# Peptides against a protein of PDB entry 7AL2: the designs that were tried, part 25

Target 1, 85 residues: chain A of PDB entry 7AL2
Amino acid sequence: YEIMLIRPKTIDDINYVVDQVLEESNPVILDLSFLEKESPANFKLAGEKIKQMRSNYGAEALLLSRCNDKNLIIIAPKGVSLVRK

## One batch from the design tools (peptide; aimed at target 1 F43 R54 I73)

Design b2_p23_1_s3 (made by RFdiffusion4, then SolubleMPNN; from b2_p23_1, 15 letters changed)
Fold by OpenDDE base, seed 5:
Structure b2_p23_1_s3 (fold): chain B 85 residues (1-85), chain A 23 residues (1-23)
Amino acid sequence: as target 1 above (85 residues)
Amino acid sequence: MEDNTIVELDDEILDKLVEEALS
């Protein structure tokens, strides 16, 4: 698998993340800071998509870092384990 | 400023993040 990196800005970007996780089985490291500040509606949508991937497809999501300027999240498909050392 | 680092994103946390963004 590959690890994809993206800072989503549009709904298309959000759907790209979903496709990477569910169809390509690629982990995605994403920064949601743009959506959080510029489009609360799409930020909410992104959150709903993450919930769906976790609930329905066994994806795992971790908040890597959240502060004023960044909101870094990793989403891993069911076959990829996220392990904290 | 406050930092949140390496926490599991369950539904509760995701809802909280969204709520904060809307305010």
Scores: peptide ipSAE 0.555, ipTM 0.870, DockQ to the pose 0.812
OpenDDE base, seeds 1, 2, 3, 4: peptide ipSAE 0.555, 0.552, 0.554, 0.554; ipTM 0.876, 0.872, 0.875, 0.875; seed 4 fails the geometry check

Design b2_p23_1_s4 (made by RFdiffusion4, then SolubleMPNN; from b2_p23_1, 15 letters changed)
Fold by OpenDDE base, seed 5:
Structure b2_p23_1_s4 (fold): chain B 85 residues (1-85), chain A 23 residues (1-23)
Amino acid sequence: as target 1 above (85 residues)
Amino acid sequence: MEINEIIELNDEEIEKMVEEVLS
């Protein structure tokens, strides 16, 4: 698999994340900081998509880092486990 | 909110994060 990196800015970007996780089975490391600052509505949408991927498709999601400058999340598709040391 | 440790994003955590931003 590939690990995709993206800082979503649009709904298309959010859907890209969904496609990567569900259709391509690629983990995605995403930074939601842009949406958090510029589009609360799309930030909410992103959150809803993450919940859906977890609940309906067995994806895992971890918050890697959150501060004023970034909101880094990794989403792994079912079959790719995120292991914590 | 400052998060310096890795946390699992379950539904509750996601909802909290969204609420924080939209509040």
Scores: peptide ipSAE 0.740, ipTM 0.929, DockQ to the pose 0.804
OpenDDE base, seeds 1, 2, 3, 4: peptide ipSAE 0.740, 0.739, 0.740, 0.740; ipTM 0.928, 0.928, 0.929, 0.929

Design b2_p23_2 (made by RFdiffusion4)
Pose (drawn by RFdiffusion4):
Structure b2_p23_2 (pose): chain A 85 residues (1-85), chain P 23 residues (1-23)
Amino acid sequence: as target 1 above (85 residues)
Amino acid sequence: SEFIDESSIDESYETIMEQFENA
């Protein structure tokens, strides 16, 4: 499989992440810092999509890093386990 | 500074949800 890296800027990028996790079953490492400071509406929308993916489709989501200009999240689909060691 | 989350998957998820709720 592939791990996709993205910093979403538009709704199309949000739909891109939904499709990678749900259709391609690829994990996505995404930086939500652009949406957080540029579009609070799309930042809330991106979070709602992550909540739906975990609730209904068994995706795992993990915060990897949070600092000025970075909010790094990994979303793993059902079938890729995030194993803490 | 930078926060690195080393909590459980469920706890990290809750932290992520709080970010969206407080946006």

Design b2_p23_2_s1 (made by RFdiffusion4, then SolubleMPNN; from b2_p23_2, 11 letters changed)
Fold by OpenDDE base, seed 1:
Parts: C-alpha cells; structure tokens; sequence
Structure b2_p23_2_s1 (fold): chain B 85 residues (1-85), chain A 23 residues (1-23)
C-alpha cells in the first residue's frame, strides 16, 4: 500500500480521501487545517465521512497533531493497524 | 513546531468526533 499525504481544500479532495481509504486501501495522513479555517461546512463534511468510514468499514483514525496551524490526522483502512509503542 | 499525540486511539477518535460535531 501507499501512504497518502493531503491537505484537503475542496469537496473533491475529501472524496479523494474516502476513495483512497475505502477503494485503494491506502492510509491517509491529512491536514484539516485549511478546511477548518476556510470552510466550516466542508470541515464538518470531512468529519462526517471519517465517522462513516470508521463506523461502517472498520477504518481507524488517530489525531497526530493539533495546533493553530495544523489539524493532522491519520486514517487507516481495515487491515492496516495503528500501533502505539 | 509539531508534536505527536500519545493518547490512546480511542481517546483521539473521541476528540475528533467532538471537534467535528460542533462545526
């Protein structure tokens, strides 16, 4: 698999994340800071889709960093384990 | 400046939900 890196700015970018996780089975490290700042509606949409992936498809999500400039999350598809040591 | 969250995955995921539901 590949690990995708993205800072989504549009709905198309959000749908890209969904496709990568569910169809391509690729983990995605995403920075939601642009959406959080520029589009509350799309920020909420991104969150809803993350919830759907977790609830319906066994994806996992972990907050990597949260500060004023970044909202960094990893989403792993089912079959890719997130492990903390 | 970056830091890595050392909380459990479950706690992290809960924070994500809290963050998004209030948007």
Amino acid sequence: as target 1 above (85 residues)
Amino acid sequence: EEFIDTRSIEESFKEIEEMFKNV
Scores: peptide ipSAE 0.036, ipTM 0.606, DockQ to the pose 0.680
OpenDDE base, seeds 2, 3, 4, 5: peptide ipSAE 0.034, 0.034, 0.033, 0.033; ipTM 0.604, 0.597, 0.603, 0.606; seeds 3, 4 fail the geometry check

Design b2_p23_2_s2 (made by RFdiffusion4, then SolubleMPNN; from b2_p23_2, 10 letters changed)
Fold by OpenDDE base, seed 1:
Structure b2_p23_2_s2 (fold): chain B 85 residues (1-85), chain A 23 residues (1-23)
Amino acid sequence: as target 1 above (85 residues)
Amino acid sequence: MEFIDTRSIEESFELILELVENV
């Protein structure tokens, strides 16, 4: 698998993330800071989609970093385990 | 003068916490 890195700005970007996780089985490192600041509605949508991936498809999500300029989350598909040491 | 909507920040933070699985 590949690890995708993206800072989503649009709904298309959000759908790209979903596609990468569910269809391509690729982990995605997301920076949600743009959506959080510029589009609260799309930020919420992204969150809902992540929740759906977790609930319905066995995806995992982990917060990597949160500060004023970054909101980094990794989403892993069911076949990839996230392990914290 | 940038008004930071503190309520929106709190809501965003709660959403982030809900997204994270315990690992």
Scores: peptide ipSAE 0.042, ipTM 0.547, DockQ to the pose 0.069
OpenDDE base, seeds 2, 3, 4, 5: peptide ipSAE 0.040, 0.029, 0.026, 0.042; ipTM 0.555, 0.510, 0.520, 0.546

Design b2_p23_2_s3 (made by RFdiffusion4, then SolubleMPNN; from b2_p23_2, 10 letters changed)
Fold by OpenDDE base, seed 3:
Structure b2_p23_2_s3 (fold): chain B 85 residues (1-85), chain A 23 residues (1-23)
Amino acid sequence: as target 1 above (85 residues)
Amino acid sequence: SEFIDKGSIEESFEEIEKMVEEA
């Protein structure tokens, strides 16, 4: 698999993340800082998609870092485990 | 803020949910 990095700006970008996790089984490192600043509605949508992938498809999600210019989250598809040592 | 060292994956996800709800 590949680890995808993306800073979504549009709904198309959000759907790309969903496709990467559910269809391609690729982990995704998201930076949600653009949506958080520029589109509260799409920021909410992105969060709901993450929750849906977790609840319905066995994905895992982890908040990595949040500061002024970044909001980093990793989403791992079912079969790729996030492990803390 | 950094969340890599949180105690569990579930606790970190709860922070995501809180963040989204506050938007």
Scores: peptide ipSAE 0.212, ipTM 0.739, DockQ to the pose 0.674
OpenDDE base, seeds 1, 2, 4, 5: peptide ipSAE 0.206, 0.207, 0.192, 0.198; ipTM 0.731, 0.732, 0.723, 0.733

Design b2_p23_2_s4 (made by RFdiffusion4, then SolubleMPNN; from b2_p23_2, 8 letters changed)
Fold by OpenDDE base, seed 5:
Structure b2_p23_2_s4 (fold): chain B 85 residues (1-85), chain A 23 residues (1-23)
Amino acid sequence: as target 1 above (85 residues)
Amino acid sequence: SEFIDTRSIEESFEEIEEMFENV
């Protein structure tokens, strides 16, 4: 698998994240800082998609960093576990 | 600088949910 990195700016980008996690089984590292600043509606939409992937498909989500104008989250598909050591 | 969140996975997700609710 691949690890995708994206700073989503549009609904298309959000859907791309969903496709990568659910269709491609690729972990995605997200920077949500653009949506948080520029579109509260799409920021909330991204949040709903993350919750859905977790609740319905067994994905995991972890906040990597929220500082210095970054909002980094990793989303891992069910087949890839996140482990803190 | 950027750092890794050292909270538990569950605590981190609770923080994520709160973040989306409070925007």
Scores: peptide ipSAE 0.347, ipTM 0.785, DockQ to the pose 0.744
OpenDDE base, seeds 1, 2, 3, 4: peptide ipSAE 0.336, 0.343, 0.346, 0.339; ipTM 0.786, 0.786, 0.787, 0.785; seeds 1, 4 fail the geometry check

Design b2_p23_3 (made by RFdiffusion4)
Pose (drawn by RFdiffusion4):
Structure b2_p23_3 (pose): chain A 85 residues (1-85), chain P 23 residues (1-23)
Amino acid sequence: as target 1 above (85 residues)
Amino acid sequence: VELPLEIPKEEELEDFLEKVPRE
């Protein structure tokens, strides 16, 4: 499989992440810092999509890093386990 | 708060991030 890296800027990028996790079953490492400071509406929307994916499709989501200009999240689809060691 | 931190299944991301300080 592939791990996709993205910093979403638009709704199309949000739909891109939904499709990678749900259709391609690829984990996505995404930086939500652009949406957080540029579009609070799309940041909320991105979060709602992550909640739906976990609730209904068995995706795991993990916060990896949070600092000025970075909010790094990993989303693993059902079938890729995030194993803490 | 130690990272990486798993996001709970039924929690909103924005509410979750309020509990986690920036580095």

Design b2_p23_3_s1 (made by RFdiffusion4, then SolubleMPNN; from b2_p23_3, 6 letters changed)
Fold by OpenDDE base, seed 1:
Structure b2_p23_3_s1 (fold): chain B 85 residues (1-85), chain A 23 residues (1-23)
Amino acid sequence: as target 1 above (85 residues)
Amino acid sequence: VELPLEIPKDEDLVDFLKTVPKE
């Protein structure tokens, strides 16, 4: 698999994340800071999509970084285990 | 708070992130 990296800015980007996780089975490291700052609606949507992926498809999610200009999350498909040392 | 941190499955992401201090 590939690990995708993206800072979503649009709904298309959000859907890209969903496609990568569910259709391509690729983990995605995404920075939600743009949406968090610029579009509360799309930020909420992104969160809902993540929840749906977890609830319906067994994806998992970890928060990797939280600061003023980064909201870094990894989303992994069911087949990829996120292991914390 | 030490990261990485698991995002709760039963919580809205927006609400969860409000509980995590920045830096």
Scores: peptide ipSAE 0.677, ipTM 0.929, DockQ to the pose 0.839
OpenDDE base, seeds 2, 3, 4, 5: peptide ipSAE 0.676, 0.675, 0.675, 0.676; ipTM 0.929, 0.929, 0.929, 0.929

Design b2_p23_3_s2 (made by RFdiffusion4, then SolubleMPNN; from b2_p23_3 with E10D E12N E18K K19T R22A)
Fold by OpenDDE base, seed 2:
Structure b2_p23_3_s2 (fold): chain B 85 residues (1-85), chain A 23 residues (1-23)
Amino acid sequence: as target 1 above (85 residues)
Amino acid sequence: VELPLEIPKDENLEDFLKTVPAE
């Protein structure tokens, strides 16, 4: 598999993330800082999509980095385990 | 805060992030 890196800016980008996780089975490392600052509606939508992927498809999600201007999250499909050491 | 953190499955992302202090 591939690990996708993206900083979503549009609904199309959000749907791309969903496609990568559910259809391509690729983990995605997201920077949600753009949506968080520029589009509260699409930021909420992104969160809802992440929740849906976890609730309905067994995806996992971790917060990787958080500061004033950073919001990094990894979403992994069911077949890819995220392990803390 | 020590990251990474698991995002709670029963919370909205935007609500969760408000509770996480900067690292």
Scores: peptide ipSAE 0.704, ipTM 0.929, DockQ to the pose 0.812
OpenDDE base, seeds 1, 3, 4, 5: peptide ipSAE 0.701, 0.700, 0.704, 0.700; ipTM 0.929, 0.929, 0.929, 0.928

Design b2_p23_3_s3 (made by RFdiffusion4, then SolubleMPNN; from b2_p23_3 with E10D E12D E18K K19T R22A)
Fold by OpenDDE base, seed 4:
Structure b2_p23_3_s3 (fold): chain B 85 residues (1-85), chain A 23 residues (1-23)
Amino acid sequence: as target 1 above (85 residues)
Amino acid sequence: VELPLEIPKDEDLEDFLKTVPAE
C-alpha cells in the first residue's frame, strides 16, 4: 500500500480521502487545519466521513499532532494496523 | 497532552478536538 498525504480544502478532497481508504486501501495522513479554520461545514463533513469509515468499514483513526495551525490525523483501512509502542 | 491519541468513535470529531489542548 501507499500512504497518502493531504491537506483537504474542498469536498472533492474529502471524497478523495474516502476513496483512498475504502477503495484503494491506503492509509491517509490528513491535515484538517484548513477546513477547521476556513469551513466549519466541511470540517464537520470530514469528521462525519471519518466516523462512517470507522463505524461501517473498520477503519482506524488517530490524532497525531495538534497545535494552533495543525490538525494532523491518520486514518487507516481495516487491513492496516496502527500500533502504539 | 501526549500524542498520538485515539479519536473516540462515537463523538463528533469537531467536539473532540475542542477538548484537546494544543501540543
Scores: peptide ipSAE 0.707, ipTM 0.931, DockQ to the pose 0.814
OpenDDE base, seeds 1, 2, 3, 5: peptide ipSAE 0.707, 0.707, 0.707, 0.707; ipTM 0.930, 0.931, 0.931, 0.930

Design b2_p23_3_s4 (made by RFdiffusion4, then SolubleMPNN; from b2_p23_3 with E10D E12D E18K K19T R22K)
Fold by OpenDDE base, seed 4:
Structure b2_p23_3_s4 (fold): chain B 85 residues (1-85), chain A 23 residues (1-23)
Amino acid sequence: as target 1 above (85 residues)
Amino acid sequence: VELPLEIPKDEDLEDFLKTVPKE
């Protein structure tokens, strides 16, 4: 698999994340800082999509970094385990 | 706050992130 890196700015980007996780089975490291600052609606949408992927498809999600310039989250499809050391 | 953190499954992401202090 590939690990995709993206800082979503649009709904298309959010849907790209969903497609990568569910259809391509690729983990995604995404930075939600743009949406968090610029679009509360799309920020909420991104969160809803992540919740749906976890609840319905067994995806995992971890928060990696939290600061003014970064809101890094990794989403892994079922079968790719995220393990904390 | 020690990161990485598991994001709670039973909470809206935007609400959770509001509770995580920025570094």
Scores: peptide ipSAE 0.727, ipTM 0.939, DockQ to the pose 0.847
OpenDDE base, seeds 1, 2, 3, 5: peptide ipSAE 0.726, 0.727, 0.726, 0.727; ipTM 0.939, 0.939, 0.939, 0.939

Design b2_p23_4 (made by RFdiffusion4)
Pose (drawn by RFdiffusion4):
Structure b2_p23_4 (pose): chain A 85 residues (1-85), chain P 23 residues (1-23)
Amino acid sequence: as target 1 above (85 residues)
Amino acid sequence: SEIEEESKEVSENIIKRGEELLE
């Protein structure tokens, strides 16, 4: 499989992440910092999509890093386990 | 169970932060 890296800027990028996790079953490492400071509406929308994926499709989501200009999240689909060690 | 709870907190915190920024 592939791990996709993205910093979403538009709704199309949000739909891109939904499709990678749900259709391609690829984990996505995404930086939500652009949406957080540029479009609070799309940042809330991106979070809602992550909640739906976890609730209905068994995706795992993990905060990897949070600092000025970075909010790094990993989304693993059902079938890729995030194993803390 | 631990990763499930962390995953829940991640999605709820993003939504909460977005709601705060929309005020």

Design b2_p23_4_s1 (made by RFdiffusion4, then SolubleMPNN; from b2_p23_4, 8 letters changed)
Fold by OpenDDE base, seed 4:
Structure b2_p23_4_s1 (fold): chain B 85 residues (1-85), chain A 23 residues (1-23)
Amino acid sequence: as target 1 above (85 residues)
Amino acid sequence: SEVEKESEEVAESLIKEGEELLK
């Protein structure tokens, strides 16, 4: 698999993340800070999509960093486990 | 704001379910 890095800016970017996790089984490292600042509606949509992937598709998601300019989240698809050493 | 509330909700959910993996 590949690890995708993206700072989504549009609905198309959000759907790209969903496709990467659910269809391609690629982990995604997200920065949601752009949506949070520029599009409340799309930020909410992104959050709901993440919740759906966790609840319905066995994805894991963890907050990596939260500050003024960063909202970093890793999403791991079913079959890719996140492990703490 | 609405954005801040949504952000906090998502963050809380991610922390709660992933807290065992956070360093």
Scores: peptide ipSAE 0.054, ipTM 0.638, DockQ to the pose 0.056
OpenDDE base, seeds 1, 2, 3, 5: peptide ipSAE 0.049, 0.046, 0.056, 0.050; ipTM 0.639, 0.635, 0.642, 0.643; seed 3 fails the geometry check

Design b2_p23_4_s2 (made by RFdiffusion4, then SolubleMPNN; from b2_p23_4, 11 letters changed)
Fold by OpenDDE base, seed 1:
Structure b2_p23_4_s2 (fold): chain B 85 residues (1-85), chain A 23 residues (1-23)
Amino acid sequence: as target 1 above (85 residues)
Amino acid sequence: SSVEEESKKVADDLIEEGEKLLK
């Protein structure tokens, strides 16, 4: 698999993330800081999609970093384990 | 705005879950 890195800016980017996780089985490292700052509606949508992937498709989501300028989250599809040592 | 409040709630839930996992 590939690890995708993206700072989504549009609904199409959000749907791209969903496609990568559910269809391509690729982990995605997301920076939600753009949506959080520029589009509260799309930020909400992104959060709902992440919750849906976790609840319905066995995806894992882990916060990597939360600071003034970054909101980094990794989403792993079912079958890719996130392990902390 | 109402949209900002709802989006913040979703974000806060996600952040809270993430922080728990990072402990």
Scores: peptide ipSAE 0.052, ipTM 0.623, DockQ to the pose 0.056
OpenDDE base, seeds 2, 3, 4, 5: peptide ipSAE 0.042, 0.031, 0.029, 0.035; ipTM 0.635, 0.532, 0.592, 0.605; seed 3 fails the geometry check

Design b2_p23_4_s3 (made by RFdiffusion4, then SolubleMPNN; from b2_p23_4, 11 letters changed)
Fold by OpenDDE base, seed 3:
Structure b2_p23_4_s3 (fold): chain B 85 residues (1-85), chain A 23 residues (1-23)
Amino acid sequence: as target 1 above (85 residues)
Amino acid sequence: SSVEEESQKVADDLIAKGEELLK
């Protein structure tokens, strides 16, 4: 698999993340800081999509970093386990 | 599991923050 890195800016970017996780089975490291600042509606949508992928498809998401300029999340598909050592 | 519960919190926190931003 590949690990995708993206800072979503549009709905197309959000759907790209969903496609990478569910269809391609690729983990995604995403920065939600742009949406948080520029589009609260799409920020909420991104959160809803993450919840749906988790609840319905067994994906898992963890917070990597939260600060003024970054909101970094990793989301892994069901076949890729997130392990804390 | 601990990761599963933390993951649930991450998703819920994102949605809650989004709702706050939209007020």
Scores: peptide ipSAE 0.734, ipTM 0.941, DockQ to the pose 0.965
OpenDDE base, seeds 1, 2, 4, 5: peptide ipSAE 0.734, 0.733, 0.733, 0.733; ipTM 0.941, 0.940, 0.940, 0.940

Design b2_p23_4_s4 (made by RFdiffusion4, then SolubleMPNN; from b2_p23_4, 7 letters changed)
Fold by OpenDDE base, seed 3:
Structure b2_p23_4_s4 (fold): chain B 85 residues (1-85), chain A 23 residues (1-23)
Amino acid sequence: as target 1 above (85 residues)
Amino acid sequence: SEVEKESKEVAESLIKKGEELLK
């Protein structure tokens, strides 16, 4: 698999993340800071889709870093486990 | 604001799920 890196800015980007996780089975490291600042509606949409992937598809999601200018998370599809060393 | 509430909810949810991996 590949690990995708993205800072989503549009609905198309959000759907790209979902497709990568659910259809391509690729982990995604993403920064939600742009949506959080520029589009409350799309930020909420992204959050809802993350919740759905966790609840319904066995995806894992972790907050990596959050500050004023970044909101980094990793989403791993079912079958790719996030493990503490 | 609603933005702040949603941001807090998402962040806290992800922290709860991944806290052991990040500490």
Scores: peptide ipSAE 0.027, ipTM 0.564, DockQ to the pose 0.055
OpenDDE base, seeds 1, 2, 4, 5: peptide ipSAE 0.025, 0.026, 0.025, 0.025; ipTM 0.579, 0.567, 0.524, 0.555

Design b2_p23_5 (made by RFdiffusion4)
Pose (drawn by RFdiffusion4):
Structure b2_p23_5 (pose): chain A 85 residues (1-85), chain P 23 residues (1-23)
Amino acid sequence: as target 1 above (85 residues)
Amino acid sequence: DTWIFEELPKENIAEFLANYPKF
Protein backbone atom coordinates (compact mmCIF):
# COMPACT_ATOMS: atom_id res chain seq x y z
CA TYR A 1 0.00 0.00 0.00
CA GLU A 2 0.93 3.75 0.10
CA ILE A 3 0.97 6.37 2.79
CA MET A 4 -0.21 9.73 1.42
CA LEU A 5 1.14 13.06 2.72
CA ILE A 6 -0.94 16.22 2.33
CA ARG A 7 -1.58 19.65 3.79
CA PRO A 8 -5.25 20.25 2.87
CA LYS A 9 -6.16 23.73 1.57
CA THR A 10 -9.55 23.21 -0.11
CA ILE A 11 -12.71 21.01 0.15
CA ASP A 12 -11.36 18.97 -2.77
CA ASP A 13 -8.31 18.07 -0.65
CA ILE A 14 -10.65 16.96 2.17
CA ASN A 15 -12.53 14.74 -0.30
CA TYR A 16 -9.14 13.45 -1.49
CA VAL A 17 -8.32 12.23 2.06
CA VAL A 18 -11.80 10.60 2.42
CA ASP A 19 -11.22 8.73 -0.84
CA GLN A 20 -7.65 7.56 0.08
CA VAL A 21 -8.75 6.15 3.47
CA LEU A 22 -12.10 4.72 2.30
CA GLU A 23 -11.63 3.74 -1.38
CA GLU A 24 -7.88 3.08 -1.68
CA SER A 25 -7.44 1.93 1.99
CA ASN A 26 -4.28 4.03 2.21
CA PRO A 27 -3.18 5.78 5.39
CA VAL A 28 -2.90 9.55 5.13
CA ILE A 29 -0.52 11.81 7.07
CA LEU A 30 -2.13 15.22 6.95
CA ASP A 31 -1.25 18.64 8.28
CA LEU A 32 -4.43 20.54 9.26
CA SER A 33 -2.57 23.82 10.02
CA PHE A 34 -3.59 25.54 6.76
CA LEU A 35 -7.32 24.83 7.26
CA GLU A 36 -7.10 25.73 10.95
CA LYS A 37 -5.84 29.31 10.33
CA GLU A 38 -7.35 29.98 6.84
CA SER A 39 -10.78 28.31 6.95
CA PRO A 40 -12.21 27.46 10.35
CA ALA A 41 -15.30 26.21 8.50
CA ASN A 42 -13.29 23.67 6.46
CA PHE A 43 -11.23 22.70 9.52
CA LYS A 44 -14.49 21.77 11.31
CA LEU A 45 -15.63 19.96 8.14
CA ALA A 46 -12.34 18.00 7.94
CA GLY A 47 -12.77 16.96 11.62
CA GLU A 48 -16.39 15.85 10.99
CA LYS A 49 -15.21 13.66 8.11
CA ILE A 50 -12.50 12.11 10.43
CA LYS A 51 -15.23 11.44 13.09
CA GLN A 52 -17.50 9.74 10.51
CA MET A 53 -14.62 7.59 9.14
CA ARG A 54 -13.76 6.35 12.64
CA SER A 55 -17.37 5.86 13.74
CA ASN A 56 -18.68 4.06 10.67
CA TYR A 57 -15.63 2.62 8.85
CA GLY A 58 -13.19 1.64 11.61
CA ALA A 59 -10.47 4.16 10.78
CA GLU A 60 -7.93 5.10 13.48
CA ALA A 61 -6.70 8.68 13.85
CA LEU A 62 -3.68 9.82 15.83
CA LEU A 63 -2.22 13.23 16.64
CA LEU A 64 1.47 13.08 15.91
CA SER A 65 2.60 16.71 16.38
CA ARG A 66 1.06 20.06 17.33
CA CYS A 67 3.09 23.30 17.22
CA ASN A 68 2.99 26.73 15.56
CA ASP A 69 2.21 26.10 11.82
CA LYS A 70 1.76 22.32 12.28
CA ASN A 71 -1.14 20.05 13.32
CA LEU A 72 -0.04 16.59 12.10
CA ILE A 73 -2.61 13.87 12.09
CA ILE A 74 -2.38 10.21 10.75
CA ILE A 75 -5.48 8.39 9.54
CA ALA A 76 -5.17 4.71 9.12
CA PRO A 77 -7.98 2.78 7.41
CA LYS A 78 -9.62 -0.41 8.77
CA GLY A 79 -6.90 -2.94 7.91
CA VAL A 80 -3.84 -0.91 8.94
CA SER A 81 -3.22 -0.90 12.66
CA LEU A 82 -1.45 1.93 14.46
CA VAL A 83 0.50 0.05 17.07
CA ARG A 84 1.91 2.03 19.99
CA LYS A 85 5.11 0.58 21.26
CA ASP P 1 9.23 19.05 16.90
CA THR P 2 7.50 17.30 19.80
CA TRP P 3 5.91 14.01 18.99
CA ILE P 4 2.68 13.26 20.86
CA PHE P 5 1.20 9.90 19.75
CA GLU P 6 -2.29 10.62 21.10
CA GLU P 7 -5.46 9.10 19.77
CA LEU P 8 -8.08 11.66 18.74
CA PRO P 9 -11.29 11.87 20.83
CA LYS P 10 -14.50 10.32 19.38
CA GLU P 11 -16.35 13.68 19.67
CA ASN P 12 -15.50 17.35 18.97
CA ILE P 13 -12.24 16.58 17.16
CA ALA P 14 -12.03 20.01 15.59
CA GLU P 15 -12.53 21.83 18.92
CA PHE P 16 -10.04 19.44 20.63
CA LEU P 17 -7.37 20.11 17.96
CA ALA P 18 -8.00 23.89 17.88
CA ASN P 19 -7.50 24.07 21.68
CA TYR P 20 -4.78 21.43 22.00
CA PRO P 21 -1.61 22.71 23.48
CA LYS P 22 1.16 23.75 21.10
CA PHE P 23 4.79 22.50 21.80

Design b2_p23_5_s1 (made by RFdiffusion4, then SolubleMPNN; from b2_p23_5, 9 letters changed)
Fold by OpenDDE base, seed 4:
Structure b2_p23_5_s1 (fold): chain B 85 residues (1-85), chain A 23 residues (1-23)
Amino acid sequence: as target 1 above (85 residues)
Amino acid sequence: VVIINEELPDENIAEYLANAPRY
């Protein structure tokens, strides 16, 4: 698999993340800081998509980094485990 | 700072992420 890196700016980008996780089985590291600042509606939508992927498809999601200019989350498809050492 | 948070809520994820501590 590949690890995808993206800072979503549009609904198309959000759907790209969903496709990568569910269809391509690729983990995605995404920065939600653009949506948080520029589109509260799409930021909320991104959160709903994360919930759906976790609840319905067994995806994992973790917060990697939070600061003033970053909101980094990793989403991993079922079968790719995120392990803390 | 790297924050590994294994306990995202079941709902209101955007609200949680918006209010998460900043480092």
Scores: peptide ipSAE 0.601, ipTM 0.880, DockQ to the pose 0.750
OpenDDE base, seeds 1, 2, 3, 5: peptide ipSAE 0.596, 0.591, 0.594, 0.599; ipTM 0.880, 0.878, 0.879, 0.881

Design b2_p23_5_s2 (made by RFdiffusion4, then SolubleMPNN; from b2_p23_5, 12 letters changed)
Fold by OpenDDE base, seed 5:
Structure b2_p23_5_s2 (fold): chain B 85 residues (1-85), chain A 23 residues (1-23)
Amino acid sequence: as target 1 above (85 residues)
Amino acid sequence: VVLINEPLPDENIADYLRNAPVY
């Protein structure tokens, strides 16, 4: 698998994340800071998509870093484990 | 030191992310 990195700005970007996790089985490290600041609606949508991926498809999601200019999350598809050492 | 938080909650993910502590 590959690890994808993205800072979503549009609905298309959000759907790209979903496609990477569910169809390609690639982990995605995403920064939601743009959506948080610029589009509350799409920020909420991104959250709902993450919830759906976890609830329905066994994805795992974890907050990596939260600061003023970053909201970094990793989403791993089922079969890729996130292990804390 | 890099901080890795606990898994996201089961619901209200956007609210959680908006209000998560800043490190």
Scores: peptide ipSAE 0.480, ipTM 0.827, DockQ to the pose 0.782
OpenDDE base, seeds 1, 2, 3, 4: peptide ipSAE 0.476, 0.475, 0.475, 0.473; ipTM 0.826, 0.826, 0.826, 0.826

Design b2_p23_5_s3 (made by RFdiffusion4, then SolubleMPNN; from b2_p23_5, 9 letters changed)
Fold by OpenDDE base, seed 4:
Structure b2_p23_5_s3 (fold): chain B 85 residues (1-85), chain A 23 residues (1-23)
Amino acid sequence: as target 1 above (85 residues)
Amino acid sequence: MVIINEELPDENIAEYLANAPVY
């Protein structure tokens, strides 16, 4: 698999993340800071998509870093284990 | 600093992320 990196800015970008996780089985490291600042509606939508991927498809999601400039999340498809050492 | 949270909440993910502590 590949690890995808993206800072979503549009609904199309959010759907791209969903496709990468569910259809391509690729982990995605995403920065939600743009949506958080520029589109509360799409920020909420992104959260709902994460919930759906976890609840319905067994995806795993973790917050990697939260600061003034970044809101970094990793989403892994079922079968890819995120391990804390 | 990288802080890995082991779990996100089941609901209100956007609210959680918006209010998560800043490191």
Scores: peptide ipSAE 0.512, ipTM 0.855, DockQ to the pose 0.784
OpenDDE base, seeds 1, 2, 3, 5: peptide ipSAE 0.495, 0.502, 0.498, 0.489; ipTM 0.842, 0.846, 0.842, 0.840

Design b2_p23_5_s4 (made by RFdiffusion4, then SolubleMPNN; from b2_p23_5, 11 letters changed)
Fold by OpenDDE base, seed 3:
Structure b2_p23_5_s4 (fold): chain B 85 residues (1-85), chain A 23 residues (1-23)
Amino acid sequence: as target 1 above (85 residues)
Amino acid sequence: VVLINEPLPDENIAEYLSNAPVY
């Protein structure tokens, strides 16, 4: 599999993340800071999509880093486990 | 510094992310 890196800015980008996780089975490291600042509605939508992927498809999601200009999340599809040593 | 936190909450993810600690 591939690990995708993206800072989503549009609904199309959000749906791209969903497609990568659910259809391509690729983990995604994404920065949600643009949506948080520029579109509260799409930021909320991104959160809902993460919830759906976890609840309905067994995806995992962790917060990796949070600062003034960064909101880094990793989403892993079912079958790719996130393990902390 | 990248800090791997606990899993995101089951609900209100956007609210959690907006209020998460700044590192």
Scores: peptide ipSAE 0.522, ipTM 0.843, DockQ to the pose 0.826
OpenDDE base, seeds 1, 2, 4, 5: peptide ipSAE 0.515, 0.521, 0.518, 0.479; ipTM 0.840, 0.843, 0.842, 0.829

Design b2_p23_6 (made by RFdiffusion4)
Pose (drawn by RFdiffusion4):
Structure b2_p23_6 (pose): chain A 85 residues (1-85), chain P 23 residues (1-23)
Amino acid sequence: as target 1 above (85 residues)
Amino acid sequence: EITLEDSFFLDDESIDKLIAEAP
């Protein structure tokens, strides 16, 4: 499989992440810092999509890093386990 | 700030807090 890296800026980028996790079953490492400071509406929308993917499709989501200009999240689809060691 | 060592799994409550605390 592949791990996709993205900093979403538009709704199309949000739909891109939904499709990678749900259709391609690829984990996505995404930086939500652009949406957070540029479009609070799309930041809420991106979070809602993550909540739906976990609730209905068994995706795991993990916060990896949070600092000025970075909000790094990993989304692993059902079939890729995030194992804390 | 949160580093890789401080990382945690996101649930609905933690996602809502991230949204609520956004600048």

